# Peptides against a protein of PDB entry 5CWW: the designs that were tried, part 44

Target 1, 194 residues: chain A of PDB entry 5CWW
Amino acid sequence: VPKLQGPFDFDLNPEDEQDDEVELKDIYVIGEKPRVADLMRGEEEELEMMKEDQHNGLSLNIICLLSTSGQVKICLDIDGVEAQWLPPRSKNKRLFAPPPEPPSLLTFQTFDTLKPAEVTPDGWPMFSEDATSPYSFYVTHPAGITYISLTPWVFRLESELQSDSEAGTEFRIDLLAKGQGSERDRIFTQTRTQ

## One batch from the design tools (peptide; made by RFdiffusion4, then SolubleMPNN)

Design b2_p14_2_s1 (from b2_p14_2, 7 letters changed)
Fold by OpenDDE base, seed 2:
Structure b2_p14_2_s1 (fold): chain B 194 residues (1-194), chain A 14 residues (1-14)
Amino acid sequence: as target 1 above (194 residues)
Amino acid sequence: PIGAQELDLSLPAR
């Protein structure tokens, strides 16, 4: 049986501390790329072909949060939250290890998919996947549909995470967060017939 | 007719 994980601590940007109690309506998780080096133990030729694709994805889990207002928060799982299963009911009194510290999520980006006039109290926006890319998805609301792509920054962030140079990595990641937002495109808008 | 105002998706999150 899957174990419910949480609570998660959100490292919100200090500028976001003024965000009122955001009522979340949906969650979308993009799993980390498989560690090709760990999976391809024994197939050296296929490893070389997969290493050449510099576009294999991010080595961190991405957690997308969607509010009633159509706000999307893109969070990075730096600590590596793994799927936890309820331990089999083996009677082994494992000494209560102190509860692991709640995993911390880093808020990388926050953006809106709705105009203020499109927000409704009963709004229930939802995520849906894009079959063409693991790093693209849609937000559907009664007011319209918004396409989102993380591709403008995901591969550059991965390049920084794989760099042997620890010097200036934090600065370069901060520049990525501030400079190259996720792609957003409103592909459909519902016209209210008066 | 509330005109289809193009969603200016360039607006920073408040």
Scores: peptide ipSAE 0.013, ipTM 0.450, DockQ to the pose 0.261
Fold by OpenDDE base, seed 4:
Structure b2_p14_2_s1 (fold): chain B 194 residues (1-194), chain A 14 residues (1-14)
Amino acid sequence: as target 1 above (194 residues)
Amino acid sequence: PIGAQELDLSLPAR
């Protein structure tokens, strides 16, 4: 039986402290790439195919949060929230392990997909996947559809995570967050027939 | 026809 996970702690960027009570409407999760080491247990032939897939995705889960206002928050699962299963009801009194520390999500980026004039109190924006890329998706709102791609930073972040240099990693990640925004493109705008 | 105001997608990452 899947374990209910949460609550999640959000490490919000200090700039996000002004985010009023964000009413979330949807969540989109981009799963981590399979670890090459886990694949090495399989047939050698699958390894060659994955080496050719030059687009080694991010080794972290990405959690995208969508508010009523069309604000997207991109969160990184730094702690590696693995699918936790309820321990089998084996009769063995495994001592109350202290509740695992709540997984922390790092807010990497926050951005809007709607103009202020497009925001409605009853708005219900939704995520949808892009079949062409795991790191691209759409935000659909009655006012329009916005394409989002995380590709400008995802691969750079992965390269940073795979670096043996722990020194300055946080600083470099912060620079990535500030310097390389997600790609956003409004692909459709609903013309109000006035 | 109020022109489709270009969504300033250059909204700084708030």
Scores: peptide ipSAE 0.010, ipTM 0.435, DockQ to the pose 0.218
Fold by OpenDDE base, seed 3:
Structure b2_p14_2_s1 (fold): chain B 194 residues (1-194), chain A 14 residues (1-14)
Amino acid sequence: as target 1 above (194 residues)
Amino acid sequence: PIGAQELDLSLPAR
């Protein structure tokens, strides 16, 4: 039986602690790239080809959160939330293992997909996948459809995570977060017939 | 704390 995980601590910027209860409407999860090395035990040649492909994706899970207002939060699972299973009812559970600390999610980016005039109190924006890329998706709202792509930063972030130098990794990730944001393109706008 | 920069919704004018 899968174990319910959470609560998740969101490392929100303490400056964004504005108490505005962001009502979430949808969640979209982009799974980490499979550890090809673990899957391809025995095919060294294919493993080398896959390592040379700089575009194999991110080794972290990405959690996208969508609010009623059309705000998207891109969160990174830094701690590696693995699927936890309820341990089988074996009689010898050491009853006193401290509960594992809840994994922390890092808010990497926050952006809007709707203009203030397009926001409605009964709005129900939704995510949908892009069949052409795991790092691209759509936000659909009655006011319009917005294409989102994480590709401008995902592969650069992966390159930083694969670097043997732990020194300055946090600083480089901060520079990436403040640098080139996710691609946003409004592909459709519903004309309000007045 | 990596501050999420409020991405200006100003799509670059093509």
Scores: peptide ipSAE 0.008, ipTM 0.448, DockQ to the pose 0.050
Fold by OpenDDE base, seed 5:
Structure b2_p14_2_s1 (fold): chain B 194 residues (1-194), chain A 14 residues (1-14)
Amino acid sequence: as target 1 above (194 residues)
Amino acid sequence: PIGAQELDLSLPAR
């Protein structure tokens, strides 16, 4: 039986205290790249083909959150939220293991997809996938459609996560978070017929 | 907030 997961703690920067009032409307999950080494245990030839896919995706799950205002938060699952199963009813010993600490999501980026004048109280923006890339998606709102791509940073982040050098990794990740943002392009704007 | 960028929704003037 699948275990109910959550609550998730959002490591929201304390400066985001104003963001606690953000009404979320949609969630989009980008799964981690398959552990090719674990899947291909026994098929050495297919491992080489999947390693040659230069677009080695991120080894972390990405959780995208969308508010009524069209604000997107990009969160990283640092702890690796795996599918948890209810422990089998083994008869032996209530080891009250302390409840596992809730997985923490790291807020990596926050950005808007709407202008303040486009925000409506009854707006219900939604995510949709891009068939061309797992790291690209669309935000659809009555005011328009925005294309988003995480590709400017996602592969660089993966390179840092795979680096054996613990020294300066935190600094380089912080620099990455502050540097190249996600690509955003408004591909459609709904003309208000006056 | 980490990564808060103002969306310059100014479409590049084609």
Scores: peptide ipSAE 0.007, ipTM 0.437, DockQ to the pose 0.060

Design b2_p14_2_s2 (from b2_p14_2, 6 letters changed)
Fold by OpenDDE base, seed 5:
Structure b2_p14_2_s2 (fold): chain B 194 residues (1-194), chain A 14 residues (1-14)
Amino acid sequence: as target 1 above (194 residues)
Amino acid sequence: AIGAQTLDLSLPAR
């Protein structure tokens, strides 16, 4: 039986210390790239072709959060949240395993998709996928539609994660978060008929 | 999306 996961701890960027109770309305998950090395155990020729594609994606899960105000938070699963199963009912209650530390999500970026004048109390923004890219998506609100792409930083982050040095990974991710923003484009605005 | 769970992200007041 699959185990319900959560709660997740969000490590918010210290600049987002505004204690404003962000009411979340939607969630969008971008799964990690398949480990080609684990899937291609026996097909060496196809493994080389997939390594040449510099656009194979990120080895971390990405969790996008959307608020009522149209704020998007991009979170990274650094710890690697794996599918958990309910422990088999083994009669040996090892009562002494410390509770597993809750998985931490790193808030990588925060940005708005709505202007302050477009925000409504009853607004219900939603995510939708882009069929052309796993790292692009849309935010739909009654006021308009915004295109978002993570491609400006995702492939750079992957290159840093493939470095053999586990030490300082968090620091390198923080530098990337400060240096590279997601692409954001308002593709449609609803005209209020007077 | 059928099941929006409200994630209460209340950071404990440091």
Scores: peptide ipSAE 0.010, ipTM 0.518, DockQ to the pose 0.030
Fold by OpenDDE base, seed 4:
Structure b2_p14_2_s2 (fold): chain B 194 residues (1-194), chain A 14 residues (1-14)
Amino acid sequence: as target 1 above (194 residues)
Amino acid sequence: AIGAQTLDLSLPAR
């Protein structure tokens, strides 16, 4: 039986303290790339072919949060939220392991998909996948559709996560956060018929 | 202008 996970702790920037009022409407999860090396323990020949798949996705889960206002928060699962299964009700010894600390999500980026004039109190924006890329998606709102791509930073972040050099990783990731925003393009705008 | 905010990332040492 899948375990209900949560609550998640969000490491928010103190500048986002005003976001305590953000009513979330949708969640979109981009699962971590499977560790090919762990899956292919036994198929050495296919391992070489998959290493050539240059587009090695991020080894972290990405949690995208969408508010009523069309604000998107991109959160990284640094702790690795694995699908937890309830241990089978084996009759033997519930070792009350202390409940695992709630996984922390790191907020990487926050951005709007709607203009202030497009925000409505009854707005219900929704995520939808892009079949062409696991790191791209759409936000659909009555006011329009916004394309979002995480590709500008995801692969760079993965490169940093795979680097053996712990030194300066935080600095480089901070530079990534500051320098390379997610791609955001309004692909459709609903014309207000006056 | 559509606002974008980038957050300071403290990666926990793995």
Scores: peptide ipSAE 0.010, ipTM 0.506, DockQ to the pose 0.036
Fold by OpenDDE base, seed 2:
Structure b2_p14_2_s2 (fold): chain B 194 residues (1-194), chain A 14 residues (1-14)
Amino acid sequence: as target 1 above (194 residues)
Amino acid sequence: AIGAQTLDLSLPAR
């Protein structure tokens, strides 16, 4: 039986006034792409074909959080949240190992998909996938639909994570966070029929 | 204007 994971600690920027009232409505997870080289150890021909698809996605899980207000938080799982299973009912009283510290999620970006006037108390924004790209998705709300793409930064971030140069990696990731926002486009706006 | 806030990624030192 899968174990419920959480709570997650969010390393939120202290300058993000945690509006303590951010009620989350939806979650969207972009799983890490397995390192093809590690999976295909022994199949050289398939390795070459998958190396041509060299835009291997990010080796980190991406967790997108959506609030009632239409705020999106893009979080990175740096620690690698693994699927936890309930231990098999082995009769052995294994001493409760202290629960592992909850994994920390790094908030990479925060942005709104709704204007303040579009926010409604009964609004229920939802994520939906883009079948054309694993790093693109939609936020659907009664007021409209917003397209989001992580492609401006995700491949550059992966390149930095794979770089053998530990020196300056943090600085380059900080520059990526500051310089390259996610693409955001309102593709549909519902005209309020008066 | 829909605000985008970019968070400073302080990567914890591995």
Scores: peptide ipSAE 0.010, ipTM 0.508, DockQ to the pose 0.037
Fold by OpenDDE base, seed 1:
Structure b2_p14_2_s2 (fold): chain B 194 residues (1-194), chain A 14 residues (1-14)
Amino acid sequence: as target 1 above (194 residues)
Amino acid sequence: AIGAQTLDLSLPAR
């Protein structure tokens, strides 16, 4: 039986700890790149072809959160949230070990997709995938459609995660978070037919 | 704490 997962703790920037109960409306998950080595267990020739694909995605899961206001939070799953299963019904009263601490998600980036004047209380923004890239997606709202791409930073982040130097990784990730943000383009705006 | 960047969409209309 699958275990119910959550709650997740969010390592939010203290500046984003605005007590404003951000009502989340949608979630978009970009799964970690499959470990090529695990998929290709037995096919050495295909392993070489996938190593040449310089566009190896991020080894971390990305969780995108969308609020009613059209705010997007990009969260990184550093701890690796895996599917949890209920332990088999062992007849032995094994002392319930305290549940492990819930994994924390690191908020990497926060941005808006709507102008303040476009925000409506009945607005229901939603994510949709981009068929051209796993690291690109759309936010659809009655006011308009926004294209988002994580490609400006995701491959650089992966390069940092794969670096043999564990030293300064956190600092370099912080520099990436402060540097080039996600690409954001409003591809459609609903003209109010007066 | 990795500072979340708030991107202001208020790019001036070019």
Scores: peptide ipSAE 0.013, ipTM 0.522, DockQ to the pose 0.049

Design b2_p14_2_s3 (from b2_p14_2, 5 letters changed)
Fold by OpenDDE base, seed 3:
Structure b2_p14_2_s3 (fold): chain B 194 residues (1-194), chain A 14 residues (1-14)
Amino acid sequence: as target 1 above (194 residues)
Amino acid sequence: PLGAQEFDLSLPAR
């Protein structure tokens, strides 16, 4: 039985400590690129075939959060949220390992998809996948549709994560967060019929 | 008329 994990501590950048309780409306998860090499231990022939199809993806999970205001928050799972299973009811008093520290999500980017005048209290923005790319998606709101692509930074981030220097990874991620924004394109705007 | 109002993408990250 899967263990319910949470609460997640969002390591919100201290600058985002604006007290405004952001009401979240939707969540979109982009799973990490499967470590095919780890999954296919023992299936060498199938591994070679899958290596070619290994779309260069990020080795971290991406958690996208969407607020009522159309704000998108892109979070990275740096600690690697592993699926936890309820320990089998084995009679052995395995010492309650202290609850694992809640996984921290790093807020990588925050941006708006709506103009202030488009924000409504009853707004229900939603994520929708892009069938053409795992790193692209749409935000749909009654006021309009916004295309989002993470591709400007995802591949660069992956290159940094694959670097042999584990030291300074957090710093390099911070530099990428500051330097490269996600692509945003308003593909549709609903005209208020007066 | 679907006025493509240019979404000012320059909205500062709050």
Scores: peptide ipSAE 0.009, ipTM 0.452, DockQ to the pose 0.180
Fold by OpenDDE base, seed 4:
Structure b2_p14_2_s3 (fold): chain B 194 residues (1-194), chain A 14 residues (1-14)
Amino acid sequence: as target 1 above (194 residues)
Amino acid sequence: PLGAQEFDLSLPAR
């Protein structure tokens, strides 16, 4: 039986001083792509060919959170939140290992998809997938539709995660977060017929 | 005229 996971600790970027209890309305999860190396652990020859496919997706889960205001938070599952299963009913009193610390999600980016004037108290924005890319999606709100792509940074982040040097990874990730953000494009705007 | 208002979504995350 799948175990409910959470609560997740959100490591908010300290620059996101908006302590505003953002009411979340939707969640969109981009699952990690298995590292070809992990899949091919038995076939060394095919591993070399697939390493050249630079288009291997991110080896981390991405969790996108959407608020009533149309704010999107892009969170990274750095700790590798594995699907936790309820402990099998097996009789072995395995000592209560302290509950694993809740996995922390790193807030990588926060951005708005709505203008302040488009925000409504009863707004219910929703995510929808892009069938053409796992790292692109839409935010749909009555005021409009926004296309979002994580592609500007996701592959660079993956390259950092694949680097053998842990040294400076955090710094480089921070630079990525502060650098080129996610692509955002308002593809549709509902004209209020006044 | 369907004014595609170019949403300058470049609002820096304040």
Scores: peptide ipSAE 0.008, ipTM 0.444, DockQ to the pose 0.142
Fold by OpenDDE base, seed 5:
Structure b2_p14_2_s3 (fold): chain B 194 residues (1-194), chain A 14 residues (1-14)
Amino acid sequence: as target 1 above (194 residues)
Amino acid sequence: PLGAQEFDLSLPAR
């Protein structure tokens, strides 16, 4: 039986005191790249084809959150949230291990897709996938459609995560978060026919 | 906020 997971703790930067009031409307999950080396243990030929897929994605899950205001939060699953199963009813009263600490999501980026004048109280923005890249998606709102791409930073972040240098990883991630933002392009704007 | 970039949603005037 699958275990219900959550709640997730959001490691929201404490400077975002305003974030507690954000009404979320949609969620979009970008799964981690398949660990081809772990899956293909014994099938050498398929390993070569999957290594050539130059799109070595991020080894972390990405959780995108969308508010009524069209604000997008990009969160990283640092702890590696995996599907958990209810332990089999083993008759052994093994000591209740303390409930594992809830997995924390790191807020990596926050940005808007709507102008203040486009925000409506009844607005329900939604995510949709881009067939061309797992790290690109669209935000659809009655006011318009915005293309988002995480590609400016996702591959750099992966390179940092694969580095053997434990020292300064947090600093380097902070520099990435402050540096190249996600690409945002408004591809459609609904003209309000007055 | 980490990653708050002001996005000018001004469509380039074609």
Scores: peptide ipSAE 0.008, ipTM 0.472, DockQ to the pose 0.084
Fold by OpenDDE base, seed 1:
Structure b2_p14_2_s3 (fold): chain B 194 residues (1-194), chain A 14 residues (1-14)
Amino acid sequence: as target 1 above (194 residues)
Amino acid sequence: PLGAQEFDLSLPAR
């Protein structure tokens, strides 16, 4: 039986310390690139071809959070949140292992998809996938539809994560977060018929 | 008329 996970700790960048109780309305998860090495145990030739494709995506899970206001938070699962299962009801007094530390999410980017005048109290924005890329998606709100792409940074981040130098990884990630942001494009705006 | 209001998605430069 799957175990309920959470709460998650958000490592907010100190600049994002707007502790405003962001009412979340939707969540969108982009899974890490499949560990082809684990899945293709025995197909060495296909494994080599998939390793050569530098465009295979990010080795971290991405968690996108959407608020009522149309704010999107892009969070990185740096700790590797795995599916947890309820332990079998074995009667044995397993020594209380300290509860695992709650998984932390790194807030990588925060941006809006709605203008302040478009925000409605009854608005329920939602994510939807883009069939053309796992790193692109749409935010649908009654006021309009916004296309979002993480492709400007996701492959650069992967390149940094694959670097042999553990030293300065945090600094390099911070530079990427401050650099080229996610692509945002409003593809549709609903005209309020008066 | 679908007025394509150019949604200036420019984040205010922090």
Scores: peptide ipSAE 0.009, ipTM 0.446, DockQ to the pose 0.167

Design b2_p14_2_s4 (from b2_p14_2, 6 letters changed)
Fold by OpenDDE base, seed 2:
Structure b2_p14_2_s4 (fold): chain B 194 residues (1-194), chain A 14 residues (1-14)
Amino acid sequence: as target 1 above (194 residues)
Amino acid sequence: MLGAQELDLSLPAR
């Protein structure tokens, strides 16, 4: 039986600590890119044909959180969430292993999809996937639809994670977070018929 | 004091 993953600890930026009452309405998860090299161990000829696709993803899980206000938080799972299976009911209660520390989620970006005048207390914004890209999605609210793409930074972040140079990786990731953010386009706006 | 908000991602199984 798969175990539910979580709880997760959120490493919020100190500037986001004022949002302690953000009611979340939806969650969208983009899984890590499968390490095809680890899966195709022994099929070297088929690996060569898939090498062009091997560069097209992030080696980290991305967790997108959506609030009632239409705020999106993009979180990165740096520790990696391994599929936890419920341990078989073997009677060896290790009665004294401390619970594993919850995996931490790094808040990479925070942004709004709604204007302050579009926010309603009963608002229920929702995610929907883009069939054309695993790193693009839509936020749907009664006020409108916003397209979001993570592609401006995802591939650059992957290139940094694959770099053999540990020196300055934190600084380069911080520059990516502060640099070109996620693309946001309001593709539809609901006209309030007065 | 870093307020770790524990988000219970346990969607109630329908």
Scores: peptide ipSAE 0.000, ipTM 0.332, DockQ to the pose 0.022
Fold by OpenDDE base, seed 3:
Structure b2_p14_2_s4 (fold): chain B 194 residues (1-194), chain A 14 residues (1-14)
Amino acid sequence: as target 1 above (194 residues)
Amino acid sequence: MLGAQELDLSLPAR
């Protein structure tokens, strides 16, 4: 029987720990790039046509969280989602395995989509997909629509993850997080008709 | 400084 994933621990920056009251309104998940080579085992001719697209994604899941304030948190699943199974009901192996540690989510970027004057207590911002890119999406709020693209860093992060050097991966990810952030464009602003 | 350029999403009338 499949086990539900979670709970997830959030590796928050110590500066973000003061936001203990951030009510989440929506969640958007970008899955890892499909391992087409593992799926197409035996279809080598079709695999050659798909090799050009294999360079176009992140090998990590991305979890986007949206708060009532219009704050977006971009989290990375570095541990990866492994298929967890409930232990077989077989009476004879190890009543003393410690529970697996909860998977952690690395907070990669945090940013606002709303101005402080646009935030409302009853605000219900929502994600919506971009049909043109899996790494782009919109945040819709009554005050406006914000386009977001992760493309400035996703492919650089993938290149770093594919490097044979496990040493300093965390430092390279932190450098990327502090570098060129996600693209944000306010494509629509609702004029408050007074 | 978020420059509110009004993106005129008016498709040019054919």
Scores: peptide ipSAE 0.000, ipTM 0.234, DockQ to the pose 0.045
Fold by OpenDDE base, seed 4:
Structure b2_p14_2_s4 (fold): chain B 194 residues (1-194), chain A 14 residues (1-14)
Amino acid sequence: as target 1 above (194 residues)
Amino acid sequence: MLGAQELDLSLPAR
């Protein structure tokens, strides 16, 4: 039985420390790019055909959080989340291992999908996948639907993560976070039928 | 200093 993931520690930007008790309504997870070379070990002929797709994606998991307010937090799993399995129901309570430290999530971007006038206390916004890109998704709320794409920064971030230059990596990542943000487009607005 | 918030991501099963 897979273990539930969490709790997670969030590394918040000082600008995000003012967020009151954010009631989360949904989560969307974008897995890291598959290490096709590790998966296709011993299938070298098939690996040659898949080489073109191996370069397309982020080597980190992305965790998107959606609040009642329609705020989206884009978090990066820097530590890497390994699939945890519930220990077999063997009666040996390891009574004395400290719980593993919770994995840390870096808050990379925070943005709204709703106008303040569209926010309702009973709002239940939800994520939906985009069939055309793993780095694009929709936020659906009774007020409307917002398209989101992470594509503007994901590949730039990957290029920085793959750079041999440790010097100034943090500064370059901070510039990426402050640079071209996620694309957001309101593709549908619910007309209040009077 | 980055503030750490612990969040339980145990969403109730849909």
Scores: peptide ipSAE 0.000, ipTM 0.325, DockQ to the pose 0.023
Fold by OpenDDE base, seed 5:
Structure b2_p14_2_s4 (fold): chain B 194 residues (1-194), chain A 14 residues (1-14)
Amino acid sequence: as target 1 above (194 residues)
Amino acid sequence: MLGAQELDLSLPAR
């Protein structure tokens, strides 16, 4: 039987530590790009044809969190999540393995999709996929629809992760997080019919 | 110190 994933620890930026119990309304997950080299072991001729398409994704899982306020938090799975199985019901208590440390999620970006005047306590914003890009999505709220694109930083982050230089990777990722953020476009605004 | 927030995604066992 598969084990449920979690709990996850969130590495929050110091600016995000001041938000009290943020009521989450939705979760959107963008999976890592498939390691086609590991899947195509023994089909080297077909692997060369698929190398051009492998350049177009991130080697990390992205977890997007959406609050009642319409705030989006973009988290990165740096450690990676392996599929865990429930231990077999065998009577040998391994009485002394410490529980594995919970996997940590790096908070990469936080941003709003609603104006303060559009936020309602009963608001239920939701994610929707973009059929044209795995790194783009919509946030739908009764006040309107916001398009989000991660493309401004995703390919730069992947280029850093593929670099043979482990030294200063954390510093380069922090510079990317503080650099060009996700694209945000308000594609629809609901006019209150007076 | 980066604050760790635990997200419990455990569905209540039906």
Scores: peptide ipSAE 0.000, ipTM 0.333, DockQ to the pose 0.020

